Peptides against a protein of PDB entry 3T6J. Designs and how they scored, part 145

Target 1, 375 residues: chain A of PDB entry 3T6J
Amino acid sequence: PIVESYIGFIESYRDPFGSRGEFEGFVAVVNKAMSAKFERLVASAEQLLKELPWPPTFEKDKFLTPDFTSLDVLTFAGSGIPAGINIPNYDDLRQTEGFKNVSLGNVLAVAYATQREKLTFLEEDDKDLYILWKGPSFDVQVGLHELLGHGSGKLFVQDEKGAFNFDQETVINPETGEQIQSWYRSGETWDSKFSTIASSYEECRAESVGLYLCLHPQVLEIFGFEGADAEDVIYVNWLNMVRAGLLALEFYTPEAFNWRQAHMQARFVILRVLLEAGEGLVTITPTTGSDGRPDARVRLDRSKIRSVGKPALERFLRRLQVLKSTGDVAGGRALYEGYATVTDAPPECFLTLRDTVLLRKESRKLIVQPNTRLE
Target 2, 372 residues: chain A of PDB entry 3T6J as posed
Amino acid sequence: PIVESYIGFIESYRDPFGSRGEFEGFVAVVNKAMSAKFERLVASAEQLLKELPWPPTFEKDKFLTPDFTSLDVLTFAGSGIPAGINIPNYDDLRQTEGFKNVSLGNVLAVAYREKLTFLEEDDKDLYILWKGPSFDVQVGLHALLGHGSGKLFVQDEKGAFNFDQETVINPETGEQIQSWYRSGETWDSKFSTIASSYEECRAESVGLYLCLHPQVLEIFGFEGADAEDVIYVNWLNMVRAGLLALEFYTPEAFNWRQAHMQARFVILRVLLEAGEGLVTITPTTGSDGRPDARVRLDRSKIRSVGKPALERFLRRLQVLKSTGDVAGGRALYEGYATVTDAPPECFLTLRDTVLLRKESRKLIVQPNTRLE

## One batch from the design tools (peptide; made by RFdiffusion4, then SolubleMPNN)

Design b2_p17_5_s3 (from b2_p17_5, 8 letters changed)
Fold by OpenDDE base, seed 5:
Structure b2_p17_5_s3 (fold): chain B 375 residues (1-375), chain A 17 residues (1-17)
Amino acid sequence: as target 1 above (375 residues)
Amino acid sequence: AITAPTSSVPLDTEVRF
């Protein structure tokens, strides 16, 4: 088997300022069959980057072909095992040196194991479809999230010599119609500037890229889905995200007004964006469970994903990227924290929904890392 | 990175203050 490993100070999710890397390491075996799908995605990456909702001036100047591999994890040392990884976590290095992507396939397999009777917050009519396509749709999401999410976008930089990596006279901010008014100076990084929101903001951008690009037939074709199957994969991917936004409330601490998990905060933000879009795209309905206690149902109108959801996500995703590229911390924080705020205001009553989420919390699964044997 | 968006899968990567 082909073995991959890495070790070092890599992920900064446990730093409240998103700056200090936590010591992490893994040893994994390459899954060749699944890696082939990601290789096809890489082969289309340069073209797919052009489908993102920002002008080329806000994208990397030179496309650097990354590596993407599906891995079965043998051992993982860290505070949390991810489903996918994009490294390095330095935007400057991603722009100039390139990056690598991995999908942790057997971690995803654990996530797929949900019993129908224990599946919370979905309409009965959606449960079978969700169970069928959760795995495949999440493979698509992971691939897009890592490769074209984390792997996309340009930071505007003035170097130590005063030179800019963009033409100040010709580059236009698509949100304002004006010239670029802010950028990263020498020594400033994404994490150093955006600090407490940096990790979650970037995850939100990456997740949004996944939802946005999964609508493209080329993406679905790469993963082997066509016709009705492709549409079902799209639907379940979006449904999974809005459900995750509700589940995210588990990771909010009202007393401290903070989030404890960057990805779940990101998913809540996306839920808020899609709720704001209105027009019946997403509906969360409080209900009463069979046990007589509070429950809830999330409904996503499939027919409105492209007409309502895509435009809303497009506008939001463009704003995320523009604010990131320009180093506009004030604007970025205002935007992101606005959507990340959890109140009990109607109609959603998110604090009340949080109580429901906690009440309906599924039992924690035990992830056991295997040993290998020669037979 | 990306984590699985399910409550049944432990998401142990949490912010520590």
Scores: peptide ipSAE 0.214, ipTM 0.718, DockQ to the pose 0.076
Fold by OpenDDE base, seed 1:
Structure b2_p17_5_s3 (fold): chain B 375 residues (1-375), chain A 17 residues (1-17)
Amino acid sequence: as target 1 above (375 residues)
Amino acid sequence: AITAPTSSVPLDTEVRF
């Protein structure tokens, strides 16, 4: 078997300012079958990058072919186990040297080990479909999130010598129609500028890329989905995201007005974006469970994903990228924190929904080290 | 990195999945 490992100060999610990495490490075995799908995704990456909703001037100047591998984790040392990883986390290195992506495939087996009767916040008609496709759809999401999410976009930089990595005279901000008015100065990084929102904002961008590009037939084909299966995978991926946005409320602390998990905050933001799109795309309905206690249902109108959801996500995702590229912290914070705000305002009443989420919370899952054998 | 969208995680404060 092919064994992969890494170790070091890598992920900064536990740093309130998103700058200091937590020491972590893993040992994993390559899953060759799933890795083949990700390799096909890599082969299409350069073309798929062009499908992202920003001008080429906001994308990397030169495509660097990354590595992508699916891994079955044997041991992971850290505060939490991701489903996927894109490293290094330094934008400059990603742009100049490239990056590696991994999918920690067997993490999903644990994460989605939920019995049908315990599956919360879904309509009964969606539960079987969700159970069937949650794994495969998330494989798609992980691939897109890492490779084309974290692996996309350009930061506009003025170096220590005063030179720009973009043409100030010709590059146009697609949101304003004007020339670029802000950028990263020498020594400034994504994390240093966007600080407290940097991690969650970037995760939101990456998750949005996943939802946006999973609509592309080529992506579904790469993962082996066609026809009705492809549409079901799309539906479940989007459904999973909007459900996750609701579940995310667990990780919000009202008393401190803060989020405790970057990815969950990101998913809540996406939920808010899709709710704002309106037109019946997403509906969250408070209900009463069979136990007589509060419950809720998330509904996603499949027929409106492309017509309503995609355009809303496109606009939002472009805005995220433009603000990131230009280092517009004020604009970025205003946008992101606006969607990340949790109130009890109707019609959603998110703080009330949070109580419901907490009430319906599953018991903590334990991840146990597996055994493996060579066959 | 991406985490699984689940509320059932080992840690209650800052968690990765």
Scores: peptide ipSAE 0.201, ipTM 0.702, DockQ to the pose 0.088; fails the geometry check
Fold by OpenDDE base, seed 3:
Structure b2_p17_5_s3 (fold): chain B 375 residues (1-375), chain A 17 residues (1-17)
Amino acid sequence: as target 1 above (375 residues)
Amino acid sequence: AITAPTSSVPLDTEVRF
């Protein structure tokens, strides 16, 4: 088999300032069969990048064909096992040298083994559909998140010689209608500038790219979904994200006003964006469980994903990218922290919902080395 | 990186070489 591995200071999620990597490593085997869909996605990546809601001037100047493989993990040493990875975590290198994407296929496969009776916060009518399509929809999400999420966008930079990687006279900020007024100076990076929000902000951007582009027929076709199946995959992907936004409250610490997991914070932000869109797109309803204790239900109106959800996400995603590209930390922080704030304000009452989430929390699962054999 | 909306999952799989 083809063996892949990496080791070193790679992910900075555990650094409050987003700069210092945690030492981690894995050994994995390439799953050739599962890699085929990601190869097709790579083949369409250059065209799909043009579908993202920002001007070409905010996208990479040159498309560099990345690698994308599905891996079966044999061992993973670290504080958390991801479902997918995009490396390197340096935007300048991603732009100039390229990047690699991996899907940790066996991690995904195990994550989807949910018993119906244990599935929380969904309407009964959605549970079977969710169970059926959670896996396939998340495959789509992983591919988009890594390849076109982390793999998209341009940072405006002035180098040590004073040269800009963009035309200051002609490039226009689509949010303001003005010329570009801020950029990354020599020695400044995404992490160094955005610091405490950098990791979660970037994950939010990548997740938003996934939701936004999964609506594109070409994406669903690449993954082998057409007709009613494609629509179900879209629905479940969005439903999963909205549900995840609620589940995310587990990782918020009210006493410290902070988040303990970057991806879950990102998912909560997306939930807030979609709730703000209104028009009955997303509804979270507190209920009473069969045990007489608090419960909740998340509803997503399928018919409003494109008409209400997509435009809201488009605007939000564009704002994320523009603020990232221009190094506008003040604007970026204001936007992101605004959506990441957890209060008990009506009508959502998120702190109360957090209590419900904690009450309904599943027992801790153990991460163990896989049982493997050669065939 | 992307994570599943859970804190941890068990890993049990058969790898074909």
Scores: peptide ipSAE 0.261, ipTM 0.667, DockQ to the pose 0.103; fails the geometry check
Fold by OpenDDE base, seed 2:
Structure b2_p17_5_s3 (fold): chain B 375 residues (1-375), chain A 17 residues (1-17)
Amino acid sequence: as target 1 above (375 residues)
Amino acid sequence: AITAPTSSVPLDTEVRF
């Protein structure tokens, strides 16, 4: 078997300022079959990057072919096990030197081992479809999230010599219609500049890329889905995201007005964006469970994903990227914290829904190292 | 990185080589 490993101060999710890495490491084995799908995705990456909702001037100047491998984790040392990884976590290096992507395939397989009777917040009609496609849809999401999410976009930089990596005279901000008015100076990084929102903001951007690009037929074809199956994978991917946005409330601390998990905060933000789109795209309905206690149902109108959801996500995702590229911390913070705010305002009453989420919370699962055998 | 939308991810899997 082909073995991959890494170790070091890599991920900064536990740093409130998004800068200091947690010491972590893994040992994993290459899954050749799943890696082949990601290799096909890499082969299409340059073309798919052009489908993202920002001008080429806000994308990397040169496409650098990354690695992408599916891995089965043997051991993982850290506070949390990801489903996918994009390294390095330095945007400047990503755009100038390239990057590597991995999908932790067996993490995904286990993460979605949910019994139908324990599956919360979905309508009964969606449960079987969700159970069937949650794994495959999340494989798609991970691939897009890492490769085309974290692997996309350009930071506008002025170097120590005063040179810009963009044409100040011709590059136009698509949100303002004006020339670029802000950028990263020498020594400034994404994390240093955006600080407390950097990690979650970037995860939100990457997740949004996944939802946006999973609508592209070529993506589904790469993963081996066609016809009705492809549409079901899309639906379940979007449904999973909006459900995750509700589940995210577990990781919000009202007393401190803070989030304890960057990805879940990101998913809540996406839920808010899709709720804002309106038109019956997403509906969260408080209900009463069979036990007589509070429950809830999330409904996603499949027929409105492309007509309502995609345009809303497009606008939002473009704003995220433009604000990131230009280093506009004030604008970025205003946008992101606005969507990340949790109140009890109607109609959603998110603080009340949080009580329901906590009430329906599953028991904590143990992380157990997998068994390995040679045949 | 991306995480599964759950509070914990058990790695109780069998890897076959």
Scores: peptide ipSAE 0.243, ipTM 0.694, DockQ to the pose 0.086; fails the geometry check

Design b2_p17_5_s4 (from b2_p17_5, 7 letters changed)
Fold by OpenDDE base, seed 2:
Structure b2_p17_5_s4 (fold): chain B 375 residues (1-375), chain A 17 residues (1-17)
Amino acid sequence: as target 1 above (375 residues)
Amino acid sequence: ALTAPTSSVPLDPEVRF
């Protein structure tokens, strides 16, 4: 088998300022079958990047073909095992030197091992579909998230010699209609500049890219889905995200007004964006469980994903990217923290819903690292 | 990186061990 590994101070999610890496490492085996799907995605990446909702001037100047591999983890040392990885975690290097993507396939399989009777917050009619497609839909999401999420966008930079990596006279900010007024100076990075929101903000951008691009027929074709199956994969991917936004409340600490998990904060933000879109796209309804205690149901109107959801996500995702590209920390913080705010304001009453989420919390899953053998 | 949207996500980054 083909073995891959990495080790070092890589991920910064445990740093409140998003800068200092946690020491981690893994050893994994290549899953050739799933890797082939990601290779096809890589082959289409340059074209798919053009489908993202920002001008080419806000995208990488030239496409650098990345590596993408599906891996089955044999051993992982760290505080948590990711489902996907995009490295390096330096945006400047991503755009100038390229990057590598991995999907940790067996981690996904474990993470989604949920019994139907324990599956919370979904309508009964959605449960079987969700169980059937949660794995495949998340494979799509991981591929898009890593390759076209983390792997997309350009940072506007002025180097130490005063040269810009963009034409100041011709590049227009699509949100303001004006010339570019802010950028990264020499020595400034995404993490150093956006600090406390950097990790979650970037995860939100990447997750949003996944939802947005999974609507593209070519993406589903690459993963081997067609017709009704493709539509079901899309639906379950979006449903999973809005459900995750509700589940995210577990990782909010009201007393400290802070989030304890970057990806879950990101998913809550996306939920807020899709709720704001209105028109019955997403509905969260408090209910009473069979045990007589509080429960809730999330409903996503499938028929409104493209008509309501996509435009809302498009606008939001464009704003995320533009603010990131221009290094507009004030604007970025205002936008992101606005959506990340958790209150008990009606109609959602998120703090009350949090109590329900905690009440219905599943036992934490333990990932037991596997063995392998030769026959 | 991406984590699955479940309760098996990494621990609270504010907790140090």
Scores: peptide ipSAE 0.079, ipTM 0.712, DockQ to the pose 0.071; fails the geometry check
Fold by OpenDDE base, seed 1:
Structure b2_p17_5_s4 (fold): chain B 375 residues (1-375), chain A 17 residues (1-17)
Amino acid sequence: as target 1 above (375 residues)
Amino acid sequence: ALTAPTSSVPLDPEVRF
């Protein structure tokens, strides 16, 4: 078997300012079958990057072919175990040296080990589809999130010598129609500028890329989905995201007006974007459970994913990228924190829904070290 | 990094990757 490992100060999610990495490490075995799908995704990455909703001037100048591997993790030392990883986390290194992507496939198996009767916040008609496709759809999401999410976009930089990595005279901001008016100065980084929102904002961008590009037939084909299966994978991926946006409320602390988990905050933001799109795309309905206690249902209109959801996500995702590229912290914070705000305002009443989410919270799952054998 | 969209995994939700 092919064994992979890494170790070091890598992820900064525990740092309130997103700058200091936590020491972690893992040992894993390559899953060759799933890795082959990710290799096909890598082979299409340069073309798929062009499908992202920003001008080429906001994308990396040169495509650097990354590595992508699916891993079955044997041991993970850290405060949290991810489903996917894109490293290094330094944008400059990603742009100049490249990056590696991994999917921790067996983590997903644990995460989605939910019995039908315990599956919360879905319509009964969606539960079977969700159970069937949640794994495969998340494989797609992980691949897109890491490779084309974290692996995409350019930061506009003025170096220590005063030189720009973009043409100030010709590059146009697609949101304003004007020349670029802000950028990263020497020594400034994504994390240093966007600080408290940097991690969640970036995760939101990456998750949005996943949802946006999973609509592309080539992506589904790479993962082996065609016809009705492809449409079901798309539906379940989007459904999973909007459900996750509701579940995310667990990680909001009303008393402190803060989020405790970057990815969950990101998923809530996406939910808010898709709710704002309106037109019946997403509906969250408070209900009463069989136990007589509060419950809720998330509904996603499959027929409106492309017509309503995609355009809304496109506009939002472009806005995220433009603000990121230009280092517009004020604009970025205003946009992101606006969607990340949790109130009890109707019709959603998110704080009330949070109580429902907490009430319906699933028991904590334990990740136990597996045994493995060579066959 | 990406975590699965569940509240039960990983063990410490405040430090999820």
Scores: peptide ipSAE 0.081, ipTM 0.723, DockQ to the pose 0.105; fails the geometry check
Fold by OpenDDE base, seed 3:
Structure b2_p17_5_s4 (fold): chain B 375 residues (1-375), chain A 17 residues (1-17)
Amino acid sequence: as target 1 above (375 residues)
Amino acid sequence: ALTAPTSSVPLDPEVRF
């Protein structure tokens, strides 16, 4: 088999300032069968990048064909096991040297093993569909998140010699209509500038790219979905994200006004964006469970994903990218922290919902190291 | 990195993409 591994100070999620990496490592085997769909996605990546909601001037100047493989993890040493990875975590290197994407396929398989009776916060009519398509939809999301999420966008930089990687006279900020007024100076990075929000903000951008681009017929075709199946995959992907935004409240600490998990914070932000869109796109309804205790239901109107959801997400995603590209920390923080704020204000009453989420919390899954053999 | 959107996270949530 083809064996892949990495080791070192890689992920900075445990650093409050997003700069210092945690030491981790894995050993995995390439799953050739599962890698084929990601190879097809890579083949379309250059064209799909053009579908993202920012001007070409905010996208990478040169497309560098990345690697993308599905891996079955044999051992993972670290404080958490991801479903997907995009490395290196340095935007400058991603832009100039390229990057690699992996999907940890057997980790995904574990995540999908949910019993219907334990599935929380969904309408009964959605449960079977959710169970059926959660896996396939998340495969789509992982591919888009890694390849076209983390793998997209340009940072505006002035190097140590004073040269810019963009034309100051012609590049226009699409949000302001003005010339670019801020950028990364020599020695400044995404993490160094955005610090405490850098990790979660970037995950939010990547997740938003996934939701946005999964609406594109070519993406679904790449993954082998057409017609009604494609629409169901889209629906379940969006439904899963909205549900995840509710589940995310578990990882908020009200007393400290902070989030303990970058991805969950990101998913809550997306939920807030889609709720703000209104028009009945997303509804969270407090209910009473069969046990007489608080429960909740998340509803997503399938018919409004494209008409209401997509435009809202487009605008939000563009703002995320523009603020990232220009190194506008003040604007970026204001935007992101605004959506990441958890209060008990009506109509959502998120702090009350958090109590419900905690009450209905599923037992933590234990992941054990597998073995393998040649047959 | 991407984690599965679930509350049943295997490890400490302070770390993981």
Scores: peptide ipSAE 0.103, ipTM 0.737, DockQ to the pose 0.104; fails the geometry check
Fold by OpenDDE base, seed 5:
Structure b2_p17_5_s4 (fold): chain B 375 residues (1-375), chain A 17 residues (1-17)
Amino acid sequence: as target 1 above (375 residues)
Amino acid sequence: ALTAPTSSVPLDPEVRF
């Protein structure tokens, strides 16, 4: 087998300021069959980057072909095991030196194992589709999230010599119609500037890229889906995201007004964006479970994904990228914290829904990391 | 990185990750 490993101070999620890396390491075996799909995605990456909703001036100047593999984890040392990884976590290095992507396939497999009777917050009519396509849709989302999410976008920088990596006279901010008015100075990084929101904001951008690009037939074709299957994968991917936004409330601490998980905060933000789009795209309905206690149902109107969802996500995703590129911390914080705020205001009553989410919380699974032997 | 979007993932709910 082909063995991959990494070790070091890598992920900064446990730093409240998103700056200090936690010591982490893994040993894994390459899954060749699944890696082939990601290789096809890499082969299309340069073209797919052009489909993102920002001008080329906000994208990397030179495309650097990354590596992407699917890995079966043998051992993982850290505070939590991810489903996917994009490294390094330095935007300057990603832009100038390149990056690597991995999908932790057997971690995803653990997440796939949900019994139908225990599947919460979905309409009965959606449960079978969800069970069938959750796994495949996750593969699509992870691939897009890592490769074209974390792997996309340019930071505007003025170097230590005062030179800019963009033409100040010709580059236009697509949101304002004006010239670029802010950028990263020498020594400033994404994490140092955006601090407390940096990790979750970036995850939100990456998740949004996944939802946005999964609508492209070319992406689904790369993963082997066509026709009705492709549409079902799209639907389940979006449905999974809006459901995840509701589930995210588990990781909010009301008394501290903080989020304890960056990715779940990101998913809640996406839910808020799609709810704001209105027009019946997403509906969360409080219900009563068979046990007589509070429950809820999330509904996504499939027919409105492209007509309502895509435009809403496009606008939001463009704003995320523009604010990131320009180092506009004030604007970025206002935007992101606005969507990340959890109140009990109607119609959603998110704090009340949180009580329901906690009540219906699934039992945590035990991940056992095996040894291998020759027989 | 990316975590699976489910409450069944064995992450410490009191730890940011």
Scores: peptide ipSAE 0.098, ipTM 0.728, DockQ to the pose 0.087

